# Peptides against a protein of PDB entry 2YKT, part 87

Target 1, 231 residues: chain A of PDB entry 2YKT
Amino acid sequence: SRSEEMHRLTENVYKTIMEQFNPSLRNFIAMGKNYEKALAGVTYAAKGYFDALVKMGELASESQGSKELGDVLFQMAEVHRQIQNQLEEMLKSFHNELLTQLEQKVELDSRYLSAALKKYQTEQRSKGDALDKCQAELKKLRKKSQGSKNPQKYSDKELQYIDAISNKQGELENYVSDGYKTALTEERRRFCFLVEKQCAVAKNSAAYHSKGKELLAQKLPLWQQACADPS

## One batch from the design tools (peptide; made by RFdiffusion4, then SolubleMPNN)

Design b2_p10_4_s1 (from b2_p10_4, 3 letters changed)
Fold by OpenDDE base, seed 1:
Structure b2_p10_4_s1 (fold): chain B 231 residues (1-231), chain A 10 residues (1-10)
Amino acid sequence: as target 1 above (231 residues)
Amino acid sequence: SSLPEDLWAP
């Protein structure tokens, strides 16, 4: 029936969220944590490299013929330090605005979805059973009427059951239809939440790239000229 | 409602 098909569709939405979306989201979070760890490793390695560059700048500053190049090397290291600081801020946002929030939600979602599905199933079954009962009673009444010497005795009751069946059928169909819309909304809300949190991370990433480009564009021409005009 | 709080609300 139409209601049975819609019921199956509704249950399949919840099933897809619980069995496909949530496990995939947990994996996404795990991959995000791995990515965060790797980027933290890059930041640490970069610190070592630019600290070594500072040491080269110190040597230049101590030289007789390359003193001004020491300042250039220090500036290079400082700009890269600022870029790395911006990366660290991006990573904090990545952790706090995406990973932590998603993890908190997904850990609780199994119970939420189970309760929502159970509530739907219970009410759907209740309405279905009530309809089936009414249909069965009508069938019994008709059988009794066919065997009776006075079938008209049951006519009013037959009409009552027919009306009740019609009403219960409509109610069941509406309930299942609304249930399906609700389930689809639940699914959409989860994707929207993910998109919104990813957008926050993307904005911070854009800021990181913009700041790096700005700082390097400002200083690079000066650094390129440093060796063309020896002291 | 006996349902848990909406976890995915903005």
Scores: peptide ipSAE 0.211, ipTM 0.787, DockQ to the pose 0.522
Fold by OpenDDE base, seed 3:
Structure b2_p10_4_s1 (fold): chain B 231 residues (1-231), chain A 10 residues (1-10)
Amino acid sequence: as target 1 above (231 residues)
Amino acid sequence: SSLPEDLWAP
């Protein structure tokens, strides 16, 4: 029946969220944590590299013929420090605004979805059982009427059961249809939340890239000229 | 029992 097909579709939506979406989201969070760790590793390695660059700048500053190049090397290290600070801010946002929130939600979602599905199934079954009961009673009434010497005695009651069956069938179909819409809305909300949080991450990432580009664009011409000017 | 809070509300 149409109602049975729609019921199967509804259950399949909940099943897909629980068995496909949530495990995939857990994996996404795990990959995010790995990415965060790798970026933290880059930060640490970069610090060592630019600390060594500062040491080269100190040596230049101590020389008689290359003193001005010491300042250039210090500026290079300082620009790196500023870029790194922006990266750290991005990483904090990535952790607090996306990973932590998703982890908390996905952990609780199994219980939420199980309760929602159970509520739907209970009410769907209740309405289905009530319909089946009315259909069974109508069938019994028709058998009694066929065996009776006065079939007209049962005509009004037969009409009442037919009307009741029609109403209950309509109510069941509407309930299952609404259930399907609700399930699809639950799925959509999860994807929308992910998209919105990823947009926040993208904005923070853009700020990091923009700041780095601006700082380097401002200083790079100056650094490129440093060796062309004989002191 | 009332359904848990919508965890995915914007």
Scores: peptide ipSAE 0.214, ipTM 0.786, DockQ to the pose 0.493
Fold by OpenDDE base, seed 4:
Structure b2_p10_4_s1 (fold): chain B 231 residues (1-231), chain A 10 residues (1-10)
Amino acid sequence: as target 1 above (231 residues)
Amino acid sequence: SSLPEDLWAP
Protein backbone atom coordinates (compact mmCIF):
# COMPACT_ATOMS: atom_id res chain seq x y z
CA SER B 1 0.00 0.00 0.00
CA ARG B 2 0.97 3.66 -0.30
CA SER B 3 1.27 3.99 3.47
CA GLU B 4 3.40 0.87 3.75
CA GLU B 5 5.77 2.08 1.07
CA MET B 6 6.13 5.48 2.65
CA HIS B 7 6.65 3.82 6.03
CA ARG B 8 9.53 1.79 4.61
CA LEU B 9 11.03 4.94 3.12
CA THR B 10 10.79 6.71 6.47
CA GLU B 11 12.51 3.90 8.32
CA ASN B 12 15.20 3.77 5.65
CA VAL B 13 16.02 7.44 6.16
CA TYR B 14 16.56 6.90 9.89
CA LYS B 15 18.56 3.75 9.20
CA THR B 16 20.73 5.57 6.66
CA ILE B 17 21.55 8.29 9.18
CA MET B 18 22.31 5.79 11.92
CA GLU B 19 24.17 3.20 9.87
CA GLN B 20 25.84 5.30 7.16
CA PHE B 21 25.98 8.99 8.02
CA ASN B 22 26.96 8.78 11.69
CA PRO B 23 29.74 6.20 11.21
CA SER B 24 31.07 8.21 8.27
CA LEU B 25 30.96 11.36 10.37
CA ARG B 26 32.91 9.64 13.14
CA ASN B 27 35.51 8.70 10.57
CA PHE B 28 35.55 12.29 9.31
CA ILE B 29 36.21 13.52 12.85
CA ALA B 30 39.00 10.98 13.26
CA MET B 31 40.60 12.10 10.01
CA GLY B 32 40.26 15.70 11.17
CA LYS B 33 42.07 14.89 14.40
CA ASN B 34 44.84 13.24 12.41
CA TYR B 35 45.10 16.32 10.21
CA GLU B 36 45.24 18.58 13.26
CA LYS B 37 47.98 16.46 14.78
CA ALA B 38 50.00 16.60 11.59
CA LEU B 39 49.69 20.39 11.44
CA ALA B 40 50.79 20.62 15.06
CA GLY B 41 53.76 18.50 14.12
CA VAL B 42 54.59 20.84 11.26
CA THR B 43 54.36 23.77 13.65
CA TYR B 44 56.82 22.20 16.03
CA ALA B 45 59.27 21.24 13.30
CA ALA B 46 59.04 24.71 11.76
CA LYS B 47 59.88 26.32 15.10
CA GLY B 48 63.08 24.32 15.29
CA TYR B 49 64.02 25.25 11.75
CA PHE B 50 63.48 28.97 12.20
CA ASP B 51 65.17 28.99 15.60
CA ALA B 52 68.17 27.56 13.81
CA LEU B 53 67.82 30.29 11.19
CA VAL B 54 67.93 32.89 13.98
CA LYS B 55 71.20 31.36 15.11
CA MET B 56 72.60 31.83 11.63
CA GLY B 57 71.43 35.44 11.80
CA GLU B 58 73.28 35.91 15.08
CA LEU B 59 76.48 34.66 13.49
CA ALA B 60 76.02 37.03 10.57
CA SER B 61 75.49 39.93 12.96
CA GLU B 62 78.78 39.10 14.67
CA SER B 63 80.68 39.08 11.38
CA GLN B 64 82.45 42.12 9.95
CA GLY B 65 81.36 41.62 6.36
CA SER B 66 77.83 40.21 6.69
CA LYS B 67 76.25 42.19 9.52
CA GLU B 68 73.31 43.49 7.48
CA LEU B 69 72.43 39.95 6.40
CA GLY B 70 71.88 39.14 10.05
CA ASP B 71 68.94 41.55 10.10
CA VAL B 72 67.51 39.92 6.99
CA LEU B 73 67.65 36.49 8.58
CA PHE B 74 65.99 37.84 11.73
CA GLN B 75 63.22 39.38 9.64
CA MET B 76 62.64 36.06 7.91
CA ALA B 77 62.24 34.36 11.27
CA GLU B 78 59.92 37.11 12.53
CA VAL B 79 57.63 36.80 9.52
CA HIS B 80 57.47 33.09 10.18
CA ARG B 81 56.50 33.78 13.78
CA GLN B 82 53.62 35.95 12.65
CA ILE B 83 52.45 33.35 10.14
CA GLN B 84 52.69 30.69 12.82
CA ASN B 85 50.53 32.73 15.19
CA GLN B 86 47.87 32.94 12.51
CA LEU B 87 48.09 29.18 11.94
CA GLU B 88 47.61 28.53 15.64
CA GLU B 89 44.49 30.64 15.64
CA MET B 90 43.15 28.70 12.69
CA LEU B 91 43.92 25.39 14.41
CA LYS B 92 42.11 26.47 17.56
CA SER B 93 39.07 27.29 15.51
CA PHE B 94 39.34 24.02 13.62
CA HIS B 95 39.41 22.11 16.87
CA ASN B 96 36.82 24.04 18.86
CA GLU B 97 34.32 25.01 16.19
CA LEU B 98 34.36 21.87 14.06
CA LEU B 99 35.87 18.76 15.62
CA THR B 100 34.71 19.15 19.22
CA GLN B 101 31.21 20.16 18.26
CA LEU B 102 30.80 17.35 15.75
CA GLU B 103 32.16 14.82 18.22
CA GLN B 104 29.70 15.90 20.90
CA LYS B 105 26.76 15.87 18.52
CA VAL B 106 27.48 12.52 16.89
CA GLU B 107 27.85 10.91 20.31
CA LEU B 108 24.43 12.13 21.42
CA ASP B 109 22.79 11.48 18.08
CA SER B 110 22.65 7.70 18.41
CA ARG B 111 20.33 7.97 21.39
CA TYR B 112 18.32 10.75 19.84
CA LEU B 113 17.72 8.92 16.56
CA SER B 114 16.91 5.66 18.29
CA ALA B 115 14.29 7.40 20.38
CA ALA B 116 12.88 9.27 17.40
CA LEU B 117 12.62 6.14 15.28
CA LYS B 118 11.10 4.16 18.13
CA LYS B 119 8.50 6.85 18.76
CA TYR B 120 7.57 6.91 15.10
CA GLN B 121 7.41 3.12 14.84
CA THR B 122 5.27 2.82 17.95
CA GLU B 123 2.74 5.35 16.78
CA GLN B 124 2.71 4.03 13.23
CA ARG B 125 2.11 0.50 14.47
CA SER B 126 -0.62 1.67 16.82
CA LYS B 127 -2.47 3.39 13.99
CA GLY B 128 -1.90 0.44 11.68
CA ASP B 129 -3.16 -2.07 14.21
CA ALA B 130 -6.26 0.00 14.86
CA LEU B 131 -6.96 0.09 11.14
CA ASP B 132 -6.41 -3.65 10.77
CA LYS B 133 -8.75 -4.31 13.65
CA CYS B 134 -11.51 -2.27 12.08
CA GLN B 135 -11.01 -4.02 8.76
CA ALA B 136 -11.16 -7.40 10.43
CA GLU B 137 -14.31 -6.50 12.31
CA LEU B 138 -15.96 -5.30 9.11
CA LYS B 139 -15.08 -8.58 7.42
CA LYS B 140 -16.59 -10.53 10.31
CA LEU B 141 -19.70 -8.38 10.25
CA ARG B 142 -20.18 -8.92 6.52
CA LYS B 143 -19.80 -12.66 6.92
CA LYS B 144 -22.38 -12.62 9.69
CA SER B 145 -24.74 -10.50 7.61
CA GLN B 146 -24.54 -12.88 4.64
CA GLY B 147 -25.59 -15.75 6.85
CA SER B 148 -28.38 -13.82 8.54
CA LYS B 149 -32.10 -13.91 7.80
CA ASN B 150 -32.15 -10.17 8.49
CA PRO B 151 -29.07 -8.56 6.88
CA GLN B 152 -30.53 -5.08 7.35
CA LYS B 153 -29.88 -5.43 11.08
CA TYR B 154 -26.15 -4.98 10.42
CA SER B 155 -26.31 -2.19 7.82
CA ASP B 156 -25.77 0.71 10.21
CA LYS B 157 -22.86 -0.99 11.90
CA GLU B 158 -21.31 -1.80 8.54
CA LEU B 159 -21.47 1.86 7.55
CA GLN B 160 -19.85 2.83 10.84
CA TYR B 161 -16.94 0.49 10.23
CA ILE B 162 -16.54 1.73 6.66
CA ASP B 163 -16.35 5.30 7.90
CA ALA B 164 -13.95 4.35 10.69
CA ILE B 165 -11.69 2.53 8.22
CA SER B 166 -11.67 5.51 5.88
CA ASN B 167 -10.79 7.90 8.69
CA LYS B 168 -8.10 5.66 10.15
CA GLN B 169 -6.59 5.09 6.72
CA GLY B 170 -6.39 8.82 6.17
CA GLU B 171 -4.86 9.41 9.59
CA LEU B 172 -2.27 6.72 9.01
CA GLU B 173 -1.33 8.11 5.61
CA ASN B 174 -0.99 11.62 7.00
CA TYR B 175 1.06 10.44 9.95
CA VAL B 176 3.46 8.46 7.78
CA SER B 177 3.74 11.33 5.31
CA ASP B 178 4.62 13.76 8.08
CA GLY B 179 7.02 11.23 9.50
CA TYR B 180 8.80 10.97 6.17
CA LYS B 181 9.12 14.75 5.87
CA THR B 182 10.47 14.91 9.41
CA ALA B 183 13.03 12.21 8.71
CA LEU B 184 14.23 13.95 5.55
CA THR B 185 14.51 17.20 7.49
CA GLU B 186 16.60 15.46 10.14
CA GLU B 187 18.94 14.16 7.45
CA ARG B 188 19.23 17.51 5.70
CA ARG B 189 19.88 19.35 8.96
CA ARG B 190 22.90 17.17 9.66
CA PHE B 191 24.42 17.83 6.25
CA CYS B 192 23.68 21.54 6.53
CA PHE B 193 25.38 21.69 9.91
CA LEU B 194 28.46 20.01 8.49
CA VAL B 195 28.55 22.39 5.52
CA GLU B 196 28.17 25.47 7.71
CA LYS B 197 30.89 24.40 10.11
CA GLN B 198 33.19 23.55 7.23
CA CYS B 199 32.54 27.01 5.78
CA ALA B 200 33.65 28.58 9.06
CA VAL B 201 36.84 26.53 8.96
CA ALA B 202 37.40 27.55 5.35
CA LYS B 203 37.11 31.24 6.26
CA ASN B 204 39.65 30.86 9.04
CA SER B 205 41.97 28.96 6.72
CA ALA B 206 41.65 31.69 4.12
CA ALA B 207 42.64 34.28 6.72
CA TYR B 208 45.76 32.29 7.54
CA HIS B 209 46.77 31.99 3.90
CA SER B 210 46.06 35.65 3.17
CA LYS B 211 48.12 36.87 6.11
CA GLY B 212 51.05 34.71 5.10
CA LYS B 213 50.87 35.90 1.51
CA GLU B 214 50.72 39.55 2.55
CA LEU B 215 53.67 39.34 4.92
CA LEU B 216 55.88 37.50 2.47
CA ALA B 217 54.92 39.73 -0.44
CA GLN B 218 55.90 42.78 1.60
CA LYS B 219 59.32 41.53 2.69
CA LEU B 220 60.52 39.21 -0.05
CA PRO B 221 61.67 41.98 -2.44
CA LEU B 222 63.81 43.46 0.33
CA TRP B 223 65.37 40.13 1.17
CA GLN B 224 66.12 39.40 -2.49
CA GLN B 225 68.18 42.59 -2.78
CA ALA B 226 70.20 42.08 0.40
CA CYS B 227 73.11 40.25 -1.23
CA ALA B 228 73.34 42.69 -4.13
CA ASP B 229 73.71 45.74 -1.90
CA PRO B 230 77.27 46.83 -1.12
CA SER B 231 78.38 46.66 2.50
CA SER A 1 7.74 16.19 22.61
CA SER A 2 9.67 13.96 25.02
CA LEU A 3 12.52 13.80 22.52
CA PRO A 4 15.73 15.72 23.10
CA GLU A 5 16.13 19.11 21.50
CA ASP A 6 17.51 19.35 17.99
CA LEU A 7 21.19 18.53 18.20
CA TRP A 8 21.96 19.83 14.72
CA ALA A 9 20.58 23.32 14.83
CA PRO A 10 22.94 25.70 12.99
Scores: peptide ipSAE 0.211, ipTM 0.785, DockQ to the pose 0.482
Fold by OpenDDE base, seed 2:
Structure b2_p10_4_s1 (fold): chain B 231 residues (1-231), chain A 10 residues (1-10)
Amino acid sequence: as target 1 above (231 residues)
Amino acid sequence: SSLPEDLWAP
C-alpha cells in the first residue's frame, strides 16, 4: 500500500543516517585528526629548518662582507615564524570547532536516532493496528449481517466502521508522510551542520593563507635584491 | 515521551 511504501522509505532514511552517515562521519573525524597531526608535524619540522636558517644568519652577521645578509636571513625566519603561528591557530580552530564538536555529536546521535525511530515505529504500528482492527470488525459485521433475517439492523454500525476506517486510513497516511518529511529533515540537518562547520574551517584557513601571502609579498622583493646591492 | 534534543540544530 501507499502507506506501507512511505513507511519503508521513512525507516530507510533513519537507517541510512545510522548505518551510512554516522559511520562515515566517524571516519571523516578520524581522517581529520590524521590530517591535523600531519600538519602539526610539518610545523615542527619547519621549526627545525628555520632555526637552522637563523644559525646561517648569525654566521652572516659575524662575517666581514655579508653582514647585511644576516638581517635578510633573520627576516626570512621571522616571517616563517609568523606564518607558522597562523597555521597553529588555524589548527586549533580545526580541532576545537570542527573535530571535537562533530565527535561529541556523532557519539550522542546514535541514542537520539534510535529513540526517534522507535517513537515513529511505535506510533505507526499503533495506528496501523487500530486500522486493521476496524477492518476486521467490519468484515465480521458484514458476515453477521449476511446471515441475519434482518440485515438492516446492522446498517448503522456498518456505516460507523466504514467512517472509522476512512478516518484511520487518512490519519495513518498523514502520520507516515509527516514522518518521512521529518526523517529527511533530520538527514539534511546533519549535512548542513557539516557544511557550516567546514565553512568556519575554510574562513580560518583563508586567514592563514592571507597572512602568508601578505608577509611574503611585503618582504620578498627586498630579499631578492639583497645580493645585487652589496654593502 | 519527548524526543532527545536535536544535536544537529544550528
Scores: peptide ipSAE 0.217, ipTM 0.784, DockQ to the pose 0.503

Design b2_p10_4_s2 (from b2_p10_4 with H6D E9A)
Fold by OpenDDE base, seed 3:
Structure b2_p10_4_s2 (fold): chain B 231 residues (1-231), chain A 10 residues (1-10)
Amino acid sequence: as target 1 above (231 residues)
Amino acid sequence: SPLPEDLWAP
């Protein structure tokens, strides 16, 4: 029946969220944590490299003929520091606004979805059972009428059962249809939340890249000319 | 504890 097919579709949506979406989201969070760790590692390694560059700048500043190149090397290290600070801010946002929130939500979601599905199944079954009972009673009444010497005695009651069956069938179909719409909405909300949080991450990432580009674009021409100018 | 009404609200 149409109602049975729609019921199966509804259950399949919940099943897909629980068995496909949520495990995939857990993996996404794990990959995000790995990415965060790698970027933190880059930050640490970069600090060592540019600290060593500062040391080279100190040596230049102590020289008789390369003092101005010392300032250039210090500026290079300082620009890196500013870029790195922006990266750290991006990482904090990535952790607090995306990973932590997703982890909390996915942990609670299994219980939420299980309860929602059970509630739907219970009510669907209740309405289905009530319909089946009414259909069975109509069948019994028709058998009694066929065996009776006065079939007209049962005509009004037969009409009442037919009307009741029609109403219960309509109610069941509407309930299952609404259930399907609700399930699809639940699925869509999860994807929308992910998209919105990724947009926030993208904005922070863009700020990091923009700041780095601006700082380097401003200073790089100066650094490139430093060796061409005789002191 | 009551489950949040909209766990995935923006």
Scores: peptide ipSAE 0.189, ipTM 0.776, DockQ to the pose 0.662
Fold by OpenDDE base, seed 4:
Structure b2_p10_4_s2 (fold): chain B 231 residues (1-231), chain A 10 residues (1-10)
Amino acid sequence: as target 1 above (231 residues)
Amino acid sequence: SPLPEDLWAP
């Protein structure tokens, strides 16, 4: 029946979220944490590298013939520090605005969806059972009427059951239809949330990349000329 | 406590 098909579709949406989307989202969060850890590792390694560069700058500053190159090396390290600060801000946002929020939501969602599906199933079954009961009673009444010497005695009751069946069928169809729309909305909301949070991450990432590009573009010509200038 | 009605609100 139409209602049965719509019911199956509704259940399948909830099942897809619970069995496919949520596990995949948990994996996404795990991969995000791995990515964050790797970037933190890069940050730490970069600190060591540029600290060593500063040491080279100190040696240049102590030399008789390369003193000005010491300042260049210090500037290179300083630009790195500024870029690193932007990266740290991006990582903080990545952690707090995406990973933590998704982790909290996906954890709560298992219970939420289970309860929502159960509520829907319970009400759907209740309406379905009530309809089936009315249909069964009508069938029994018709059997009695066919065997009766006075079938007209049952005509009013037959009409009442027919009307009840029609009303209950309509109510069931409407309930299942609304349930399906609700389920689809729940699914869409989850994807939209992910997209919006990923957009925020993308904006923060863009800011990091832009700042780095600007700083390097400003200083690189100066650094490239340093060895050509007489001291 | 009741489960949040809008768990995935932006």
Scores: peptide ipSAE 0.206, ipTM 0.783, DockQ to the pose 0.658
Fold by OpenDDE base, seed 1:
Structure b2_p10_4_s2 (fold): chain B 231 residues (1-231), chain A 10 residues (1-10)
Amino acid sequence: as target 1 above (231 residues)
Amino acid sequence: SPLPEDLWAP
């Protein structure tokens, strides 16, 4: 029946969220944590490299003929520090606004969805059973009427069952339809949440890249000319 | 505690 098909579709939506979306989201969070750790590692390694560059700048500053190049090397290291600070801010946002929030939600979602599905199933079954019972009673009544010498005595009761069946069928169909819409909304909400949080990450990443580009664009021409200037 | 009705609200 239409209601049975819609019921199966509704259950499948909940199953897809619980068995496909949530496990995939847990994996996404895990991969995000790995990515965060790797970027933190890059930060640490970069610090060592530019600290060594500062040491080269110190040597230039102590030289007789290359003193001005020491300032250039120090500026290069300072620009790196500013870029790195921007990266650290992005990483904090990535952790606090995306990973932590997703982790908290996905942890609770299994219980939430199980309860929601169970509630739907219980009510759907209750309505279905009530309909089946009414249909069975009508069938029994019709059998009695066919075997009776006076079938007309059952006509009013038959009409009452027919009306009750029609009403219960309509209620069941509406309930299942609403259940399906609710399930699809639950699914969409989860994807929308992910998209919105990822948009925040993208904005923060764009800010990091923009800041780096601006700082380097300002200084790079000066650094490129440093060796051409007379000492 | 009761589970939130809208766990995935932005």
Scores: peptide ipSAE 0.193, ipTM 0.782, DockQ to the pose 0.708
Fold by OpenDDE base, seed 5:
Structure b2_p10_4_s2 (fold): chain B 231 residues (1-231), chain A 10 residues (1-10)
Amino acid sequence: as target 1 above (231 residues)
Amino acid sequence: SPLPEDLWAP
């Protein structure tokens, strides 16, 4: 029946979220944590490199003929420090706004979805059973009427059962239809949440890249002229 | 703890 088909579709939506989406999201979070760790590693390695660059700048500043180049090297290291600070801010946001929130949600979601599905199934079954019972009673009534010397005695009651069956059928169909819409909404909300959080990550990443580009664009012409200028 | 009504609300 139409109601049975839609019921199966509803259950399949919940099943897909629990068995496909949530495990995939857990993996996504794990991969995100790995990515964060790798970027933190880059940050640490970069610090060592630019600290060494500062040392080269100190040596230049102590020289008789290259003092001004010391300032250039210090500026290069300072710009890197500023860029690195932006990266660290981006990573903090990535951790706190994306990974932590997703982890908290996905941890609770299995229990939530199980309860939601169970509630739907219980009510769907209750309505279905009530319909089946009414249909069975009508069938029994018709059988009694066929064997009776006065079938008209049962006519009003038969009409009442027919009306009750029609109403219960409609109620069941509406309930299952609403259930399906609810399930699809649950699925869509999860994807939308992921998209929105990824948009936030993208904005933070763009800000990091923009700041780096701006700082380098401002200073690079100065640095490029440093060796051409006499002391 | 009670389950939130909507875990995925923005």
Scores: peptide ipSAE 0.181, ipTM 0.776, DockQ to the pose 0.732

Design b2_p10_4_s3 (from b2_p10_4, 3 letters changed)
Fold by OpenDDE base, seed 2:
Formats: C-alpha cells, structure tokens, sequence
Structure b2_p10_4_s3 (fold): chain B 231 residues (1-231), chain A 10 residues (1-10)
C-alpha cells in the first residue's frame, strides 16, 4: 500500500543516517584529526628550518661584508613566524569549531536516532494495528449480516466501521507522510551542520592564506634586491 | 534523560 511504501522509505532514511552517514562522518573526523596532526608536524618542521635560517642571519650580521643580508634573513624568518601564527589559529579553529563539535554530535546521534525511530515505529504500528482491528471487525460483522434473517439490523454498525476505517487509514497515511518529512529533515540538518562548520573553517583558512600573501607581497621585492645593493 | 530535539542545530 501507499502507507506501507512510505513507511519503508521513512525507515530507510533513518537506516541510511545510522549505517552510512554516521560511520562516514566518524571517518571524516578521523581523517580530519590526521590532517591536523600532519599540519602540526609541518609547523614543527618549519620552526626548525627557520630557526636555522635565523642562525644564518646571525652569521651574516657578524660578517664585515654581509651585515645587511643578516637583516634580510631575520625578516624572512619573522614573516614565517607570523604566517605560522596564522596557521596555528586556523588549526585551533579547525579543531574546536569543526572536529570537536562534529565528534560530540555524532557520538550522541546513535541514541538520538534510535529513540526517534523507535517512537515513529511504535506509533506507526499502533495506528496500523488499530486499522487492522477495525477491518477485522467489519469483516466479522459482514459475515454475521450475511447469515442473518435481518441484515438491516447491522447496517448502521457497518457504516460506523467503514467510516472508522476511512478515518484511521487517513490518519495512518498522514502520520507516515509526516514521519517521512521529519526523517528527511533530520538527514538534511546533519548535512547542513557539516556545511556550516566547514564554512567557518574555510573563513579561518582564508585568513591564514591572506595573511601569508600580504606579508610576502610586502617583503619579497625587498629581499629580491638585497644582493644587488652594495654592502 | 531526553536527548535534545535539535541535536544538529547550528
């Protein structure tokens, strides 16, 4: 029936969230943590490299013929430090605004969805059983009427059951339809949450990239000419 | 304890 098909669709939405979306989201979070760790590793490695660059700058500053190049090397290291600070801020946002929040939500979602699905199933079954009961009673009444010498005695009661069946059928269809819409809304909400959190991370990432671009655009021309200038 | 109705609200 139409109601049975829609019921199946409703259950399939919940099933898809629980068995596909949530596990995939857990994997996404895990991959995010791995990405965060890798970026932290880059940060650490970069620090060592630019600390070594500072040492080269110190040597230049101590030289008689390359003192000004010491300042250039220090500036290069300082620009990197500023860029790195922006990266750290981005990583903090990535952790706190995306990963942690997603992890908290997905951890609670199994229980939430189980409860929501159970509630829907219980009420759907209750309405279905009530409909089936009325249909069964009508069938019994019709059998009694057919065997009776006075079938008209049961006519009013037959009409009452027909009306009750119609009403219960409509109620069941409406309930299942609303249940399906609710389930689709639950699914959409999860994707929307992910998109919104990714947007927040993207904004912070843009700030990191912008800062790097600005700092390098300002200084790179100066550094490029440094060797052409006399000591 | 009842779970929040809008667990995935932004």
Amino acid sequence: as target 1 above (231 residues)
Amino acid sequence: EPLPEDLWAP
Scores: peptide ipSAE 0.271, ipTM 0.840, DockQ to the pose 0.739
Fold by OpenDDE base, seed 5:
Structure b2_p10_4_s3 (fold): chain B 231 residues (1-231), chain A 10 residues (1-10)
Amino acid sequence: as target 1 above (231 residues)
Amino acid sequence: EPLPEDLWAP
């Protein structure tokens, strides 16, 4: 029946969220933590490299013929420091706004979905059982009417059961249809939440890249000219 | 048990 098919579709949506979405999201969070750790590692390694560059700048500043190049090397290291500070801010946001929030939600979601599915199943079954009971009573009434000397005695009761069955069928169909819409909404909300949080990460990443580009674009022409004028 | 509010609501 249409109601049975819609019921199966509804249960399949909940099943897909619990068995596919949530495990995949947990893996996504784990991969995010790995990515964060790797980027933190890059920041640490970069510090060592640019600290070494500062030392080269110090040596240039101590030289008689290359003092101005010392300032250039210091500026290069300072611009990198500013870029790395922006990266660290992005990583903090990535951790606190994306990973932590997703982890908290996915941990609670199994219980939430189980309760939601159970509530739906209980009410669906209750409405289905009530319909089945009315159908069974109508069938019994029709059997009694066929064996009776006065079939008209049962006509009013037959009409009452037909009306009750029609109403209960409509209620069941509406409930299952609404249940399916609710399940699809639950699925969509999870994806929307992920998209919105990833948009926040993308904005923070864009700010990091923009700041780096701006700083380098401002200084690079100056640095490129530093060796053209031997003082 | 009353269903908790949607955990994924914005």
Scores: peptide ipSAE 0.252, ipTM 0.824, DockQ to the pose 0.558
Fold by OpenDDE base, seed 3:
Structure b2_p10_4_s3 (fold): chain B 231 residues (1-231), chain A 10 residues (1-10)
Amino acid sequence: as target 1 above (231 residues)
Amino acid sequence: EPLPEDLWAP
């Protein structure tokens, strides 16, 4: 029947969220933590590299003919420090605003979905059983009428059961239809939440890239000219 | 029993 088909579709939506979406989201979070760790590693490794660059700047400052190049090397290291600070701020936001929140939500989602599905199934079954009962009673009444010497005495009661069956069938169909819409909305909300959190991360990432570009664009012409100028 | 709050609301 139409109601049975829609019921199966509804249960399949919940099943897909529990068996496909949530495991995939857990993997996404794990990959996010790995990405965060790698970027933190880049920051640490970069510190060592630019500390060594500072040492080269110190040597230039101690020279007789390259003192001004020492300042250039120090500026290069300082600009890098500012860029890395911006990256660390972005990573903090990435952790707190995306990974932690997603982890908390996905951990609780199994219980939430189980309760929602159970509520739907209980009410769907209740309405289905009530419909089946009315259909069974109508069949019993018709058998009794066929065996009666006065079948006309059952006509009003037969009409009452027919009306009740029609109403209960309509109620069941509406309930299952609403249940399906609710399930699809639950699925959509999960994807929307992910998209919105990713947008926030993207905005923070853009700020990091913009800051780096601006700082380097300001200083790079000066650094490029330093070797052409006489000491 | 009442359903939990929507965990995925913005």
Scores: peptide ipSAE 0.282, ipTM 0.843, DockQ to the pose 0.510
Fold by OpenDDE base, seed 4:
Structure b2_p10_4_s3 (fold): chain B 231 residues (1-231), chain A 10 residues (1-10)
Amino acid sequence: as target 1 above (231 residues)
Amino acid sequence: EPLPEDLWAP
């Protein structure tokens, strides 16, 4: 029946969220944590590299013929420090605004979805059983009427069951239809949340890249000419 | 019993 088909579709949406989306989201979070860790590792390694560059700048500053190149090397390290600070801010946002929030939500979502599905199933079954009961009673009444010497005795009761069946059928169809819309909305909200949070990450990442580009573009011409200038 | 609050609201 139409109601049975829509019921199956509704259950399948909830099952897809629980069995496909949520496990995939957990994996996404895990991959995000791995990515964060790798970026933190890059940050640490970069610090060591630019600290070593500062040491080279110190040696240049102590030299008799390369003092000005010491300042260039220090500027290179300072620009890196500023870029790194921007990266750290981005990583903090990535952790706090994306990973932590998704982790908290996906952890709670199993209970939420189980309760939602159970509520829907219970009410759907209740309405279905009530309909089936009325249909069965009508069938029994018709059998009694066919075997009776006075079928007219059952006519009013037959009409009552027909009306009840019609009403219950409509109610069931409406309930299942609304249930399906609700389930689809639940699925869409989860994807929308992911998209919106990913947009926030992208915005923060863009800020990091922009700042780095601006700082390097400003200083690079000066650094490139340093060796051409007479000492 | 009321369902829990929407966890995925923006």
Scores: peptide ipSAE 0.258, ipTM 0.829, DockQ to the pose 0.461

